# Peptides against a protein of PDB entry 3C2G: the designs that were tried, part 46

Target 1, 209 residues: chain A of PDB entry 3C2G
Amino acid sequence: IRTFDLLGLLLHDSDAIDGFVRSDGVGAITTVVQYPNNDLIRAGCKLLLQVSDAKALAKTPLENILPFLLRLIEIHPDDEVIYSGTGFLSNVVAHKQHVKDIAIRSNAIFLLHTIISKYPRLDELTDAPKRNRVCEIICNCLRTLNNFLMMWIPTPNGETKTAGPNEKQQVCKFIEIDILKKLMSCLSCEGMDTPGLLELRSTILRSFI

## One batch from the design tools (peptide; made by RFdiffusion4, then SolubleMPNN)

Design b2_p13_8_s1 (from b2_p13_8, 9 letters changed)
Fold by OpenDDE base, seed 2:
Structure b2_p13_8_s1 (fold): chain B 209 residues (1-209), chain A 13 residues (1-13)
Amino acid sequence: as target 1 above (209 residues)
Amino acid sequence: SREERRERDERIL
């Protein structure tokens, strides 16, 4: 625990973060969070989130890391773990086709739907910190989904990856009225990526009309 | 004990 807190205090600049990632820091975190301590898992997942936008991650193999993290999010009903893990996922899949493919093969689309479906409506949450954290989690899931859907939108050059039949079926779950209501509720939260959520809404519409 | 080992590991990490 103290080691991850110290690392989180040292990783304030992009060069230090890139140095940590190049030294297999992500692999080290994923090894340590196998210990069954909730505070350690929270601290490790938070540190993963802090390094998730590092340029050095483009050269880091994620084939073992992503399936492990997705499984951790699936089995831990902890909002801080889910927030950090979905945040990490949303950042690492951004602009990285091979990472998107690893996540999709690891059942990420279904997991994202499961996460969003399990949370109550934001209007049912009276505690403002809890409501904001749930909104952030839903936004992380939806941002990750947008990154996946963008692979299957025709480019001006006519080249597109085709979604598999299972992927299409899993994506169709996100047009459920409950999911769309949760998307719309996130647009009313302060500090949310409203442009990104509007882009997702546009992407969903273009994927189904 | 298993608990004393866990508390030690928690203090180190």
Scores: peptide ipSAE 0.005, ipTM 0.429, DockQ to the pose 0.025; fails the geometry check
Fold by OpenDDE base, seed 4:
Order: C-alpha cells, then sequence, then structure tokens
Structure b2_p13_8_s1 (fold): chain B 209 residues (1-209), chain A 13 residues (1-13)
C-alpha cells in the first residue's frame, strides 16, 4: 500500500514513469495485486492508471498483464478498481493494434458491456462523488469500445480488419437502449470528454447503419 | 493532460 502511494507521488515526471515501465514496473504491480488485499489491489490499479499512457508501454509485452487485469476487473465489485482498470485498458489500447487484439481475445468487449450494464442510471445516483465515478467508468468503457470499433471502419490507407462473428455479436450489445441511454447521460455530465463521447456516437452510427 | 486528470482524481478524493 504505502509503496504504491509513494510511487504514485514520485511518478509525476514522464521520464520517471517511462523508467518505471522499462524496469518491468507494470509486471511488478500485477505480481503484487495477486494478494487478496483490497487496499493493495486499489493502490496497484491506481498506479497502473497513472502509468497507462507511458511511451515505454509501446515496448512492454502485455500478453500476460492485460488478461490478468481484465480478470481482476471482472471479479472485483470495487468501483475504484474498475475505474482504474478500465482507465488503464482505455489508454493502452489507444493506437496499439496488438494490444487491441489481446484485449478482444481476452473477452474485453463483453466485460465492458457487463460493467456498463451493472451500474444504475446516473439520474438515480443522488451522491455526486458516486455519480461522477460511475460516469467516469462508463466513459472509460465507451472510449475503449470506440478504439475497437475504429479498427473495423475503412480508412483511406486500406488497413481495415474485419470483425469476426464473435466480436460482431459482442459489439451488437452496445446498441441496446440501456447502453445508449447511459452514453447520452455521460454526454450531459460536466467535466467529461464530450468530444471523445461524440466521436464514439459517430463511430457507433457508422458501424451499425 | 496527465496533470488535469490527476488534479481531477485528487479533487474526487
Amino acid sequence: as target 1 above (209 residues)
Amino acid sequence: SREERRERDERIL
């Protein structure tokens, strides 16, 4: 716990973050969060989020790390773990085709749907901190979905993957009226990445129309 | 930015 908090306080600089990632810091965190301690798991996932946009992660193999994190998010009913883990996922899949492929093979699309589906509507949440955290989780899930859908949209450069039948079936769940209402509620939240959510709306329309 | 995300996360704690 205190070591991850201290690392989170020391990792303010991008070169320090890249140094930590190059020293297998992500593998070290994933080793430590295997212990059944909720505070340790929260602190470790928060540190993963802090390093999730590091340039050095482009050179880090995620084949074992990413499936482990997805399983951790699946089994933990903890909003802070889910927030940090979905934030990590969203950042590592951005512009990284290999990482997207690992996430999809590790059932990430279905997991993201399950995460969004388990939360109540934002208008039913009277506690503002809880409402904001739930909105951030949904936004992380939806931004990750956008990054997956973008692989299957024809680009001018001809590098388009075709979604397999399983991926198509999993993605079709995101056009459910409950999921679309949650997307629209997130667009109404202050301080959210409204441009990114509008991009997702456009990507969904281009994928399903 | 990284800093604006961190300041938001610190304001929520």
Scores: peptide ipSAE 0.014, ipTM 0.499, DockQ to the pose 0.359
Fold by OpenDDE base, seed 3:
Structure b2_p13_8_s1 (fold): chain B 209 residues (1-209), chain A 13 residues (1-13)
Amino acid sequence: as target 1 above (209 residues)
Amino acid sequence: SREERRERDERIL
């Protein structure tokens, strides 16, 4: 715990973050969060989120790390772990086709739907900190979905990948009225990535209409 | 991503 807090304080610098990632820091965190201690898991996932935008991650093998993290966020009850894990996922799939392919093969699309479905409607949450954290988790899931959907939209100048039948079926769950209502509720939350949510709305329209 | 936000902002400009 104290070591991760100290690392979190030292990793405010981008070169320090890249140095940590190049030194297999993500593998080290992933090893530590396998210990059955919730405070350690929370601190480790928070540190993963802090390094999730590192340029050095483009050279880091994620084939073992990403499926492990997906299993962790599937089963862990703590919203701080879910927030950090979905935040990490959304950042690491960005601009990385190989990482998107690992995530999809690891059932990420269905898991994202499960996570969004687990939380109550934002209008039922009276506690503002809890409501905001739930909204951030949903936004992380929806941003990750947008990054997947964008692979299957025809571009004027490129070979578009076609989604497989299983991926199509999993993606079709995100047009459920409950999911769309949660998307719309997130657009009304202050401090959310409104441009990202509007991009997803446009991506859904282009994918399903 | 910080990079996605930057690239989005660069595409809007």
Scores: peptide ipSAE 0.022, ipTM 0.608, DockQ to the pose 0.056
Fold by OpenDDE base, seed 5:
Structure b2_p13_8_s1 (fold): chain B 209 residues (1-209), chain A 13 residues (1-13)
Amino acid sequence: as target 1 above (209 residues)
Amino acid sequence: SREERRERDERIL
């Protein structure tokens, strides 16, 4: 815990973050969060989120790390872990086709649906901090989904990667009325990435035409 | 700053 807090304080600089990641810092964190200590898991996942934008992650072997993190955020009851883990996932797949492929093979699309589905409607949450945290989790899941869907949109001059039949079926679950209501409720939350959610809405519509 | 990280996270997504 204190070590991760100290690392989080030292990793304010982008070069320091990138240096930590080049030194297998992500592998080190994921090794430590395998222990059944919720405070350690929370602190480790928060540190993962803090380094999730590092350029060095494009060169980091994530084949063992991502499936572990996906299992963690599937089963862990703590919203702070889910927030940090889904935030890490959204950032790490951004602009990294290889990482997207690992995540998809690791059933990430279905997991994103499962995570969104387990939370109540935002209008049922009276506690503003809890509502905002749930909204942030849903937004992280939806941004991750957008990053996947964008691979399958035809570009004017490119070989379009085609979604497999399983991926298409998993994507179709996001047009369920309850998921759409949760997306719309996130658009009403203050301080959310409204442009990104609007982009996702456009991407979803384009993926079903 | 925390704000510069938020704006950066918003630009990467």
Scores: peptide ipSAE 0.019, ipTM 0.579, DockQ to the pose 0.129

Design b2_p13_8_s2 (from b2_p13_8, 10 letters changed)
Fold by OpenDDE base, seed 3:
Structure b2_p13_8_s2 (fold): chain B 209 residues (1-209), chain A 13 residues (1-13)
Amino acid sequence: as target 1 above (209 residues)
Amino acid sequence: SLEERRERDDKIL
């Protein structure tokens, strides 16, 4: 735990982060968070989030890391772990087609729906810190979904990947009224990525109409 | 104990 806190204090610049990732730092964290200690898992997932935008991740094999992280955020009860893990997922799939493909094959679309579905409506949360954390988790999930949907939107140049029938069925769950209400509630939260949520709304409309 | 070892390891990590 103290080692991860110290590492988090040292990783303030992009070069240090890229150095850590190039030294298999992500593999090291994922090895350590397999220990059944919630404080260690929380600290390790927070550190994963801190390095999740690193350029060096484009050269890191994520085939073993992503399925593990997806399983962790599926089952772990701590919102801090879910926040960090969904934030990591959102950042690593951004602009990386091969990472999107790994995540999709690992049932990420269905998992994102499951994560959003397990949280109450934001209007039912009276505690502001809890409400904000839940909103951030939902936003991370929805941003990740947007990154997946964007692969299947027809481009003017005609080169579009088609979603498989299973992926289409999993995506259709995001038009459920409870999911749409949570999206709308996130748009009303202060400090949220409102442009990204509006982009997702546009992407959903283009994917279903 | 195994618990005291875990608690020491948890303080180091």
Scores: peptide ipSAE 0.007, ipTM 0.479, DockQ to the pose 0.026; fails the geometry check
Fold by OpenDDE base, seed 5:
Structure b2_p13_8_s2 (fold): chain B 209 residues (1-209), chain A 13 residues (1-13)
Amino acid sequence: as target 1 above (209 residues)
Amino acid sequence: SLEERRERDDKIL
């Protein structure tokens, strides 16, 4: 744990973060979080989040890492792990078609729905820190979904990838009333990525209407 | 306990 905290304190510079990532730092963290220690998993996933926007990740093979992280955030009960893991996922798929393809093949769309579905409505959460964390998790999931959906929106100048039938079916679950209510609740939370949620809303509308 | 070992290991890691 202290090692990850120390690494987190050293990784304030973008070149240091890129250096860590180029040195297979993401692989190292994912190896460590395989141990059944919740505090270690929490610290490791937090560090993953801290490096998740690194430019060097575009050159990092994520074929083994990403499916592992997806399984972790599927089963782990700790919201801090889910927050960090969904944050990592949302950042790592951003602007990286290859990483999006790995995530989708690894059932990420369904997982995002599962994660959002497991949380109560935000209006049922009286504890403000818990409510905010749940909102952030939902936002991370929805931002990740937006990144996927954007691949399938026709651009005026390009060949668009077509979503497979399974992906389309999985995406259709996000228009369920309970998911939409959670999205709307997140838009009402202070300090959330309101632009990203509004973009997702627009993307959903363009994908289904 | 296994928990007390985890809590000690957690302070070291």
Scores: peptide ipSAE 0.006, ipTM 0.466, DockQ to the pose 0.029; fails the geometry check
Fold by OpenDDE base, seed 4:
Structure b2_p13_8_s2 (fold): chain B 209 residues (1-209), chain A 13 residues (1-13)
Amino acid sequence: as target 1 above (209 residues)
Amino acid sequence: SLEERRERDDKIL
């Protein structure tokens, strides 16, 4: 725990973050969070989020890391772990085709749906910190979904992948009325990535209409 | 004890 807090205090510079990632820092965190301590898991996932946009992650093999993190998020009923883990996932899949493929093969689409589905509506949450955290989690899940859907949209200069039948079936769950209501509620939250959520709305419409 | 080691390791990590 203290080591992760100290690392979090040192990793404010982009070159320091890239240095940590190049030294297999993500693998080191993933090894340490195998210890069954909730505070350690929270601290480790928070540190993963802090390094999740690092340029060095483009050269880091994530084949063992992503399945482990997805399993951790699946089994942990902790909003801070889920927030950090979904934030990490959202950032690492951005613009990285091989990472998207690993996440999809590791059942990420279904997991993201499960995460969104288990939270109450934002209008039912009276506690503002809890409501904001739930909104951030939903936004992380939806931003990750947008990154997956974008692979299957024809681009003028890009290789269009075809979604497999299983992936298409899993993605179809995101047009459920409950999920769409949660998306719309997130668009009404202050301080959220409204442009990214509007992009997802456009991507959903282009994928299903 | 194993518990004291875990508590120490939890404080360090």
Scores: peptide ipSAE 0.020, ipTM 0.509, DockQ to the pose 0.026; fails the geometry check
Fold by OpenDDE base, seed 1:
Structure b2_p13_8_s2 (fold): chain B 209 residues (1-209), chain A 13 residues (1-13)
Amino acid sequence: as target 1 above (209 residues)
Amino acid sequence: SLEERRERDDKIL
């Protein structure tokens, strides 16, 4: 725990973050968070989020790390772990086709739906900090979904990846009325990535037309 | 116990 807090205090510059990632720091964290200690898991996932935008991650093999993190996010009860893990996922899939492919093969689309479905409606959450954290988790899931859907939109250069039948069926679950209500509730929250949520809405509509 | 080793390792990390 204290080691991750200390590392989090040292990782204030991009060169230190890139140095940590090049030294297999992500692999080290994922090894440590396999211990059944919730405080350790929380601290480790928070540190993963802090390094998730590092340029060095483009050169890091994520084939073993990403499926492990997806399983952790699926089963862990702590919203702080889910927040950090979904934030990490959202950042690492951004602009990285090979990472998107690993995540999709690891059932990430279905997992994102499962996470969003697990939470109550935001209007039922009276505690503002908890409501905001749940909204951030949903936004991280939806941003990650947008990054996947964008692969299947025709580019001007004629390169269109086709989503498989299973991926299409999993994407269709995001047009459920409960999911759409949660998306609309997130758009009404202050300080949320409203542009990203509007982009997702547009991307979903384009994927079904 | 394996639990007491885990609690000790948890204090170091």
Scores: peptide ipSAE 0.006, ipTM 0.486, DockQ to the pose 0.025

Design b2_p13_8_s3 (from b2_p13_8, 8 letters changed)
Fold by OpenDDE base, seed 3:
Structure b2_p13_8_s3 (fold): chain B 209 residues (1-209), chain A 13 residues (1-13)
Amino acid sequence: as target 1 above (209 residues)
Amino acid sequence: SREEERKRAEEIL
């Protein structure tokens, strides 16, 4: 645990982060979080989030790592693990088609819906730190969904990937009134990625109209 | 044992 916190303090620049990732740091963290200790899992997932935007991740095989992390998020009821894991997922799928394909094959779309669905409405949360954390989790899930939906929007060149029938059905769940209300509640939270949520809203509209 | 390895990993990390 303390080692992960110390590593997080040392990873203060992009070159150090890239050096850690090139040294199989993500694989090392993934090995450590296989142990059934909640504090260790929290610390490891937090460190994964800290390195999740590293340029070196474009060269890192995620075929084993990403399904493992998705399963960890699915089974672990901890908000800090879910925050870090969904944040990692959102960052690693950004602009990386092969990583999006791994995530989708690993049932990520359904998992994102399940995560959003399990949390109460933000207006029912009186504790501000808890409310903010839940809002961040929902935003991470929705940003990840945006990255998936963008693959299926026709380009100006007329080229588009087609979502499979299962993916289409899973995506249709995100237009449920409860999910839309949670999206709108996140837009009302101060300090949130409002531009990213507005982009998602635009992407959803373009995907369903 | 896997349990002792887990405890050692928990103490170090």
Scores: peptide ipSAE 0.022, ipTM 0.558, DockQ to the pose 0.028; fails the geometry check
Fold by OpenDDE base, seed 2:
Structure b2_p13_8_s3 (fold): chain B 209 residues (1-209), chain A 13 residues (1-13)
Amino acid sequence: as target 1 above (209 residues)
Amino acid sequence: SREEERKRAEEIL
């Protein structure tokens, strides 16, 4: 735990983060979070989130790491683990087609729906810190979904991938009224990426119309 | 044991 906290303090510089990632730091963290200790798993997933935007991750093989992390957030009820894990996922899939493909093959779309579905409505949460954390989790899930949907939107000058029938069916679950209400509730939270949520809304509309 | 390995990992990290 203290080692991850110390690493988190040292990894405030982008070059230090890239150096850690190039030294297989992500693989080291994923080895450590295999131990059944919640505080260790929280600290490790938080450190993963801190390095998740590193440029060096473009050269890191995520074929083993990403399915493991998806399973970790599937089986852990811990909001801090889910926050960090969905944050990591949202950042690593950004602008990386091969990582999106790994995530989709690892049932990420269904998992994102499951995560959003398990949380109560934000208006039912009286505790402001808990409400904000749940909102952040939902936003991480929705931002990840947006990054997936963008692959299937025709561009004027590009060959677009077509979503498979299973992926289409899983994506259709995000237009359920409960999911849409949760999306709309996130727009009312202070400090949220309102532009990103509005982009997702536009992406959903373009994907289904 | 897995429990001793866990405790050692908790002390190191």
Scores: peptide ipSAE 0.025, ipTM 0.539, DockQ to the pose 0.026; fails the geometry check
Fold by OpenDDE base, seed 5:
Structure b2_p13_8_s3 (fold): chain B 209 residues (1-209), chain A 13 residues (1-13)
Amino acid sequence: as target 1 above (209 residues)
Amino acid sequence: SREEERKRAEEIL
């Protein structure tokens, strides 16, 4: 735990982060968080989030890492783990088709729906820190979904990847009234990526209309 | 004890 905290303090610049990632730091964290300690898992997932936008991750094989992390956030009922894990997922799939494909094959779309469905409506949360954390998680899930949906929107060049029938069915779950209400509630939260949520809204509309 | 060693390892990690 203290090692991850120290690493988090040292990884304050992009070069240090890239150095850590090039040294298989993500694989190292993934190995350590296999130990059944909640505080260790939290610290490791937080460190994963801190390095999740590193340029060096474009060269890091994620074929084993992503399925493991997705399983971890599926089984761990911890908001901090889910926040960090969904944040990591959102960042690593951004602009990386190969990583999107790994995540989708690893049932990420269904998992994102499950995560959003698990949380109460934000208006039912009286505790502001909890409400904000839940909002951040939902936004991470929705941003990740946006990144997936964008693959299936026709480009001006006429090239589009088609969603498989299962992926399309799983995406259709995000237009459920409960999910839409949670999306709309996130737009009212302070400090949220409102542009990203508005982009998702536009992407959803373009995917279903 | 093995439990104390585990706890120390968890504190270091």
Scores: peptide ipSAE 0.021, ipTM 0.487, DockQ to the pose 0.027; fails the geometry check
Fold by OpenDDE base, seed 4:
Structure b2_p13_8_s3 (fold): chain B 209 residues (1-209), chain A 13 residues (1-13)
Amino acid sequence: as target 1 above (209 residues)
Amino acid sequence: SREEERKRAEEIL
């Protein structure tokens, strides 16, 4: 725990973050968070979020790391772990086709739906910190979904991958009225990436037209 | 004890 807190205080510089990632820092965190301590898991996932946009991650193999993190998020009922883990996921899949493929094979689409479904509507949350955290989690899930859907949209100059039948069925769950209401509620949250959520809405619509 | 060593390891990590 103290080591992760110290690392979190030191990793404010992009070169330091890249140095940590090049030294297999992500693998080290994932090894340590296998120990069943909630505070350790929370601190480790927060540190993963802090390094999740590092350029060095483009050269880091995530084949063992990403399935482990997805399983951790699935089994751990902690908003801070879910926030950090979904934040990490959303950042590492951005612009990285091979990472998207690993996440999808590791049941990420279904997991994202499960996470969103577990949380109440934002209008039912009276505690502002809790409401904001839940909104951030939903936004992380939806941003990750957008990154997956973008692979299957025809581009004028690109090879389009086709979603498999299972992936299509899992994506169809995101047009459920409850999920759509949660998406719309996130658009009303202060400080949210409204352009990104509007892009997702457009991407969802284009995936079903 | 093993439990005290475990707690110390948890505090350090």
Scores: peptide ipSAE 0.024, ipTM 0.486, DockQ to the pose 0.026; fails the geometry check

Design b2_p13_8_s4 (from b2_p13_8, 9 letters changed)
Fold by OpenDDE base, seed 1:
Structure b2_p13_8_s4 (fold): chain B 209 residues (1-209), chain A 13 residues (1-13)
Amino acid sequence: as target 1 above (209 residues)
Amino acid sequence: SREERRRRHERIL
């Protein structure tokens, strides 16, 4: 715990973050969060989020790390872990086609739907901190989905990867009325990436045209 | 370009 807090304080420099990632720092965190200690898991996932924009992640082998993290955020009950883990996922797949491919093969699209489906409607949450955290988690899931959907948008050259039938079916679940209501509720939350959510809505709609 | 838009649309937190 205190070691991760200390690392978090040292990781205000982008070169220090990149150095940590180049030294297998993500692997080290992943090893530590395997201990059945919720405080340790929370601190480790927070540190993962803090390093999730590192350039060195493009050269980091994630074949074992990413499936492990996906399993962690599938089962862990702590919203802080889910927030940090989904935030890490959204950032790590950004601009990295090979990382998207690992995540998709690891059932990430369905997992994102599962996470969103587990949370109550924001209107049912009276506690403002809890409501905001749930909204942020939903936004992280939806941002991650958007990053996946971008790979199936036609390039100017007319070449595009086509989504497989399974991926298409999983994406179709995000137009369910419950998911759409949760998306709309997130648009009403202050401080949320409303432009990003509107973009996702547009991207989802375009995926069915 | 559509590609530059695509890249700008992959947002990092």
Scores: peptide ipSAE 0.239, ipTM 0.806, DockQ to the pose 0.052
Fold by OpenDDE base, seed 3:
Structure b2_p13_8_s4 (fold): chain B 209 residues (1-209), chain A 13 residues (1-13)
Amino acid sequence: as target 1 above (209 residues)
Amino acid sequence: SREERRRRHERIL
């Protein structure tokens, strides 16, 4: 715990973050968060989120790390862990086709749907901090989905990766009325990336309907 | 390029 707090205070510089990631810092965090301590897991996942934009992640082997993180965010009850983990996932798959491929093979699309589905409607949440955190988690899931969908958009040269039948079926679940209602509720939350959510909505509708 | 445009639509937090 104290070590992660210290690292969180020191890792405000982009070169320090990149140096930490190059030194297998993500592997070190994922090793530590395997211990059954919720405070340690929370602190470790927060640190993962803080380093999730590091350029060095493009050269980091994620074949073992990413499936572990997906299992963690599937089962962990703490919204702070889910927020940090889904945030890390959205950032780590961005601009990295090989990381998207690992995530998708690890059932990430279905997991994102499961995470969105387990939360109540935002209108049922009277506590503003809780409502905002749930909205942020849903936005992280939807951002991750958008980053996946970008690989199946036709290029002008006719070279398009086609989504497999399973991936297509899993993406089609995001047009369920309950998911669409949650998406629309997120558009009304303060501080949300409304342009990004609107882009996702457009991308889903164009790619799979 | 259109590939660069596709990359610009991938968002980082």
Scores: peptide ipSAE 0.221, ipTM 0.793, DockQ to the pose 0.049
Fold by OpenDDE base, seed 2:
Structure b2_p13_8_s4 (fold): chain B 209 residues (1-209), chain A 13 residues (1-13)
Amino acid sequence: as target 1 above (209 residues)
Amino acid sequence: SREERRRRHERIL
């Protein structure tokens, strides 16, 4: 815990973050969060989120890290862990096709649907901090999905990956009425990326309906 | 370009 808090205080500079990631810092955190200590897991996942935009992640082997993190956010009951983990996932797959491919092979699309599905409607949450955190988690999941969908949008120059039949079926689950209601409820939350959520809605409707 | 738009649409927190 104290070590991750200290690292979080030192990692305010982009070069320091990049240096940490180059030194296998993500692997080190991933090793530490394997211990059955919720405070340690929470602090480690928060630190993962803080370094998730590092340029060095493009050269970091993630073949073991991503499947582990996906399993963690599938089973862990703490919303702070889910928030940090889904935030890390959204950032780490951004602009990195090989990382998207690892995540998709590890059933990430279905997991994002599962995470959104497990939370109640935001209107059923009376506690404002809890409601905001749940909204942020849903937004992180939807942002991650958008980052996946972008790879299947046709470019003018003719080289587009086509989504496989399984990926198409998994993406089609995000047009379920309950998922769409949760998406719409997030648009009403203060401080949310409304433009990004509207773009995702447009991307889903254009690409898969 | 559409590719630059695609890159701009991948959001980082």
Scores: peptide ipSAE 0.220, ipTM 0.776, DockQ to the pose 0.051
Fold by OpenDDE base, seed 4:
Order: structure tokens, then C-alpha cells, then sequence
Structure b2_p13_8_s4 (fold): chain B 209 residues (1-209), chain A 13 residues (1-13)
């Protein structure tokens, strides 16, 4: 715990974050959070989120790390772990085709749907901090999905990867009325970027048309 | 370009 808090305090500089990631810092965190200590897991996943935008992640082998983290966020009951893990996933797959491929092979699309489906409707949550955290998790899942969808948009100078039939079927689950209602309920959360959520909704819906 | 548009639509927290 204190070590991760200390690392979080030291990693305010982008070069320091990049240096940590180059030194297998993500692997080190992943090794530590495999132990059955919820406080350690929470602190480790928070640190993963803090380094999740590092440029060095484009050169980091994630073949073992990413499937482990996907399994962690599938089973862990703590919303803080789910928030940090889904935030990490969203950032780590951004602009990294090889990382997207690892995540997709590891059933990430279906997992994102499962996570959103597990949470109650936001209107059923009376506690504002809990409601906002659940909204942020849903937004992280949908942002991650959006980052996956971008890989199937035709580029002028490249072979467009086509989504496989299984991936298409998994993506189609996000147009379920219950998923759409949960996204819409996030628009009423305080401190949320309503224009950004509307844009995200539009991007997801356009991927099905 | 379409690639620049793709990059702009990928979101980072």
C-alpha cells in the first residue's frame, strides 16, 4: 500500500511514468496484485490507471499482463478496482492495435458488456458518490468499446481489419435497451461531461448503422 | 485524413 502511494506521488512527471513502464513497472504491479489483499489490489489498480497513458506501453509486452487484468476486473467485487481496471483498459488499448488484438482475443468485448450489465440502474442508487463511480465505470467500458470500434474504421492507406463474426455479435449486445438506458442515465450525473457522453453514444450507434 | 479522424475519436482518460 505505502509503496504504491509513494510511487503515485513520485510519478507526476511523464518521463518518470515512462521510465517506470520501461522498467517493467506494469509487470511488477501485476505481480503484486495477484495476492489476496483487497487494499493492495485497489492501490495497485489505481497505480495502473495513473501510468496507463505512458508512451512506453506501446513497446511493453502485454500478452500475459492484459489477460490477468481482464480476469481481475471480471471477478473483483470492489468498484474502485473495476473503475481503475476499466480506465486502464481504455487507455492501454488506445492507439495500440496489438494491444487491442490481445484484449479482443481475451474476450474483452463480452467482459465490458458483463460489467455494465452487473450494475443497477443509476436511478436506483441513492448515494451520489456510488452513483457517480458506477457512471464512471460504465463510461470507461463504453470508451473502451469505442476504442475497439475505431480499429474497424477504414483508413485511406491501410488494409482495414474487419471484425470477425463473434466480435460483431458481441458488439451488437451494446445496443440492448438496458445498456442504452444505463448510458442515458449517466447524462444526469453531476460532474460528467454530457457533451462527451453524447458524442460517445453517437459513435457507438454509428458503428451499428 | 481518415486516420487523423480515427486517432481523434480514440479517447484517453
Amino acid sequence: as target 1 above (209 residues)
Amino acid sequence: SREERRRRHERIL
Scores: peptide ipSAE 0.239, ipTM 0.805, DockQ to the pose 0.049

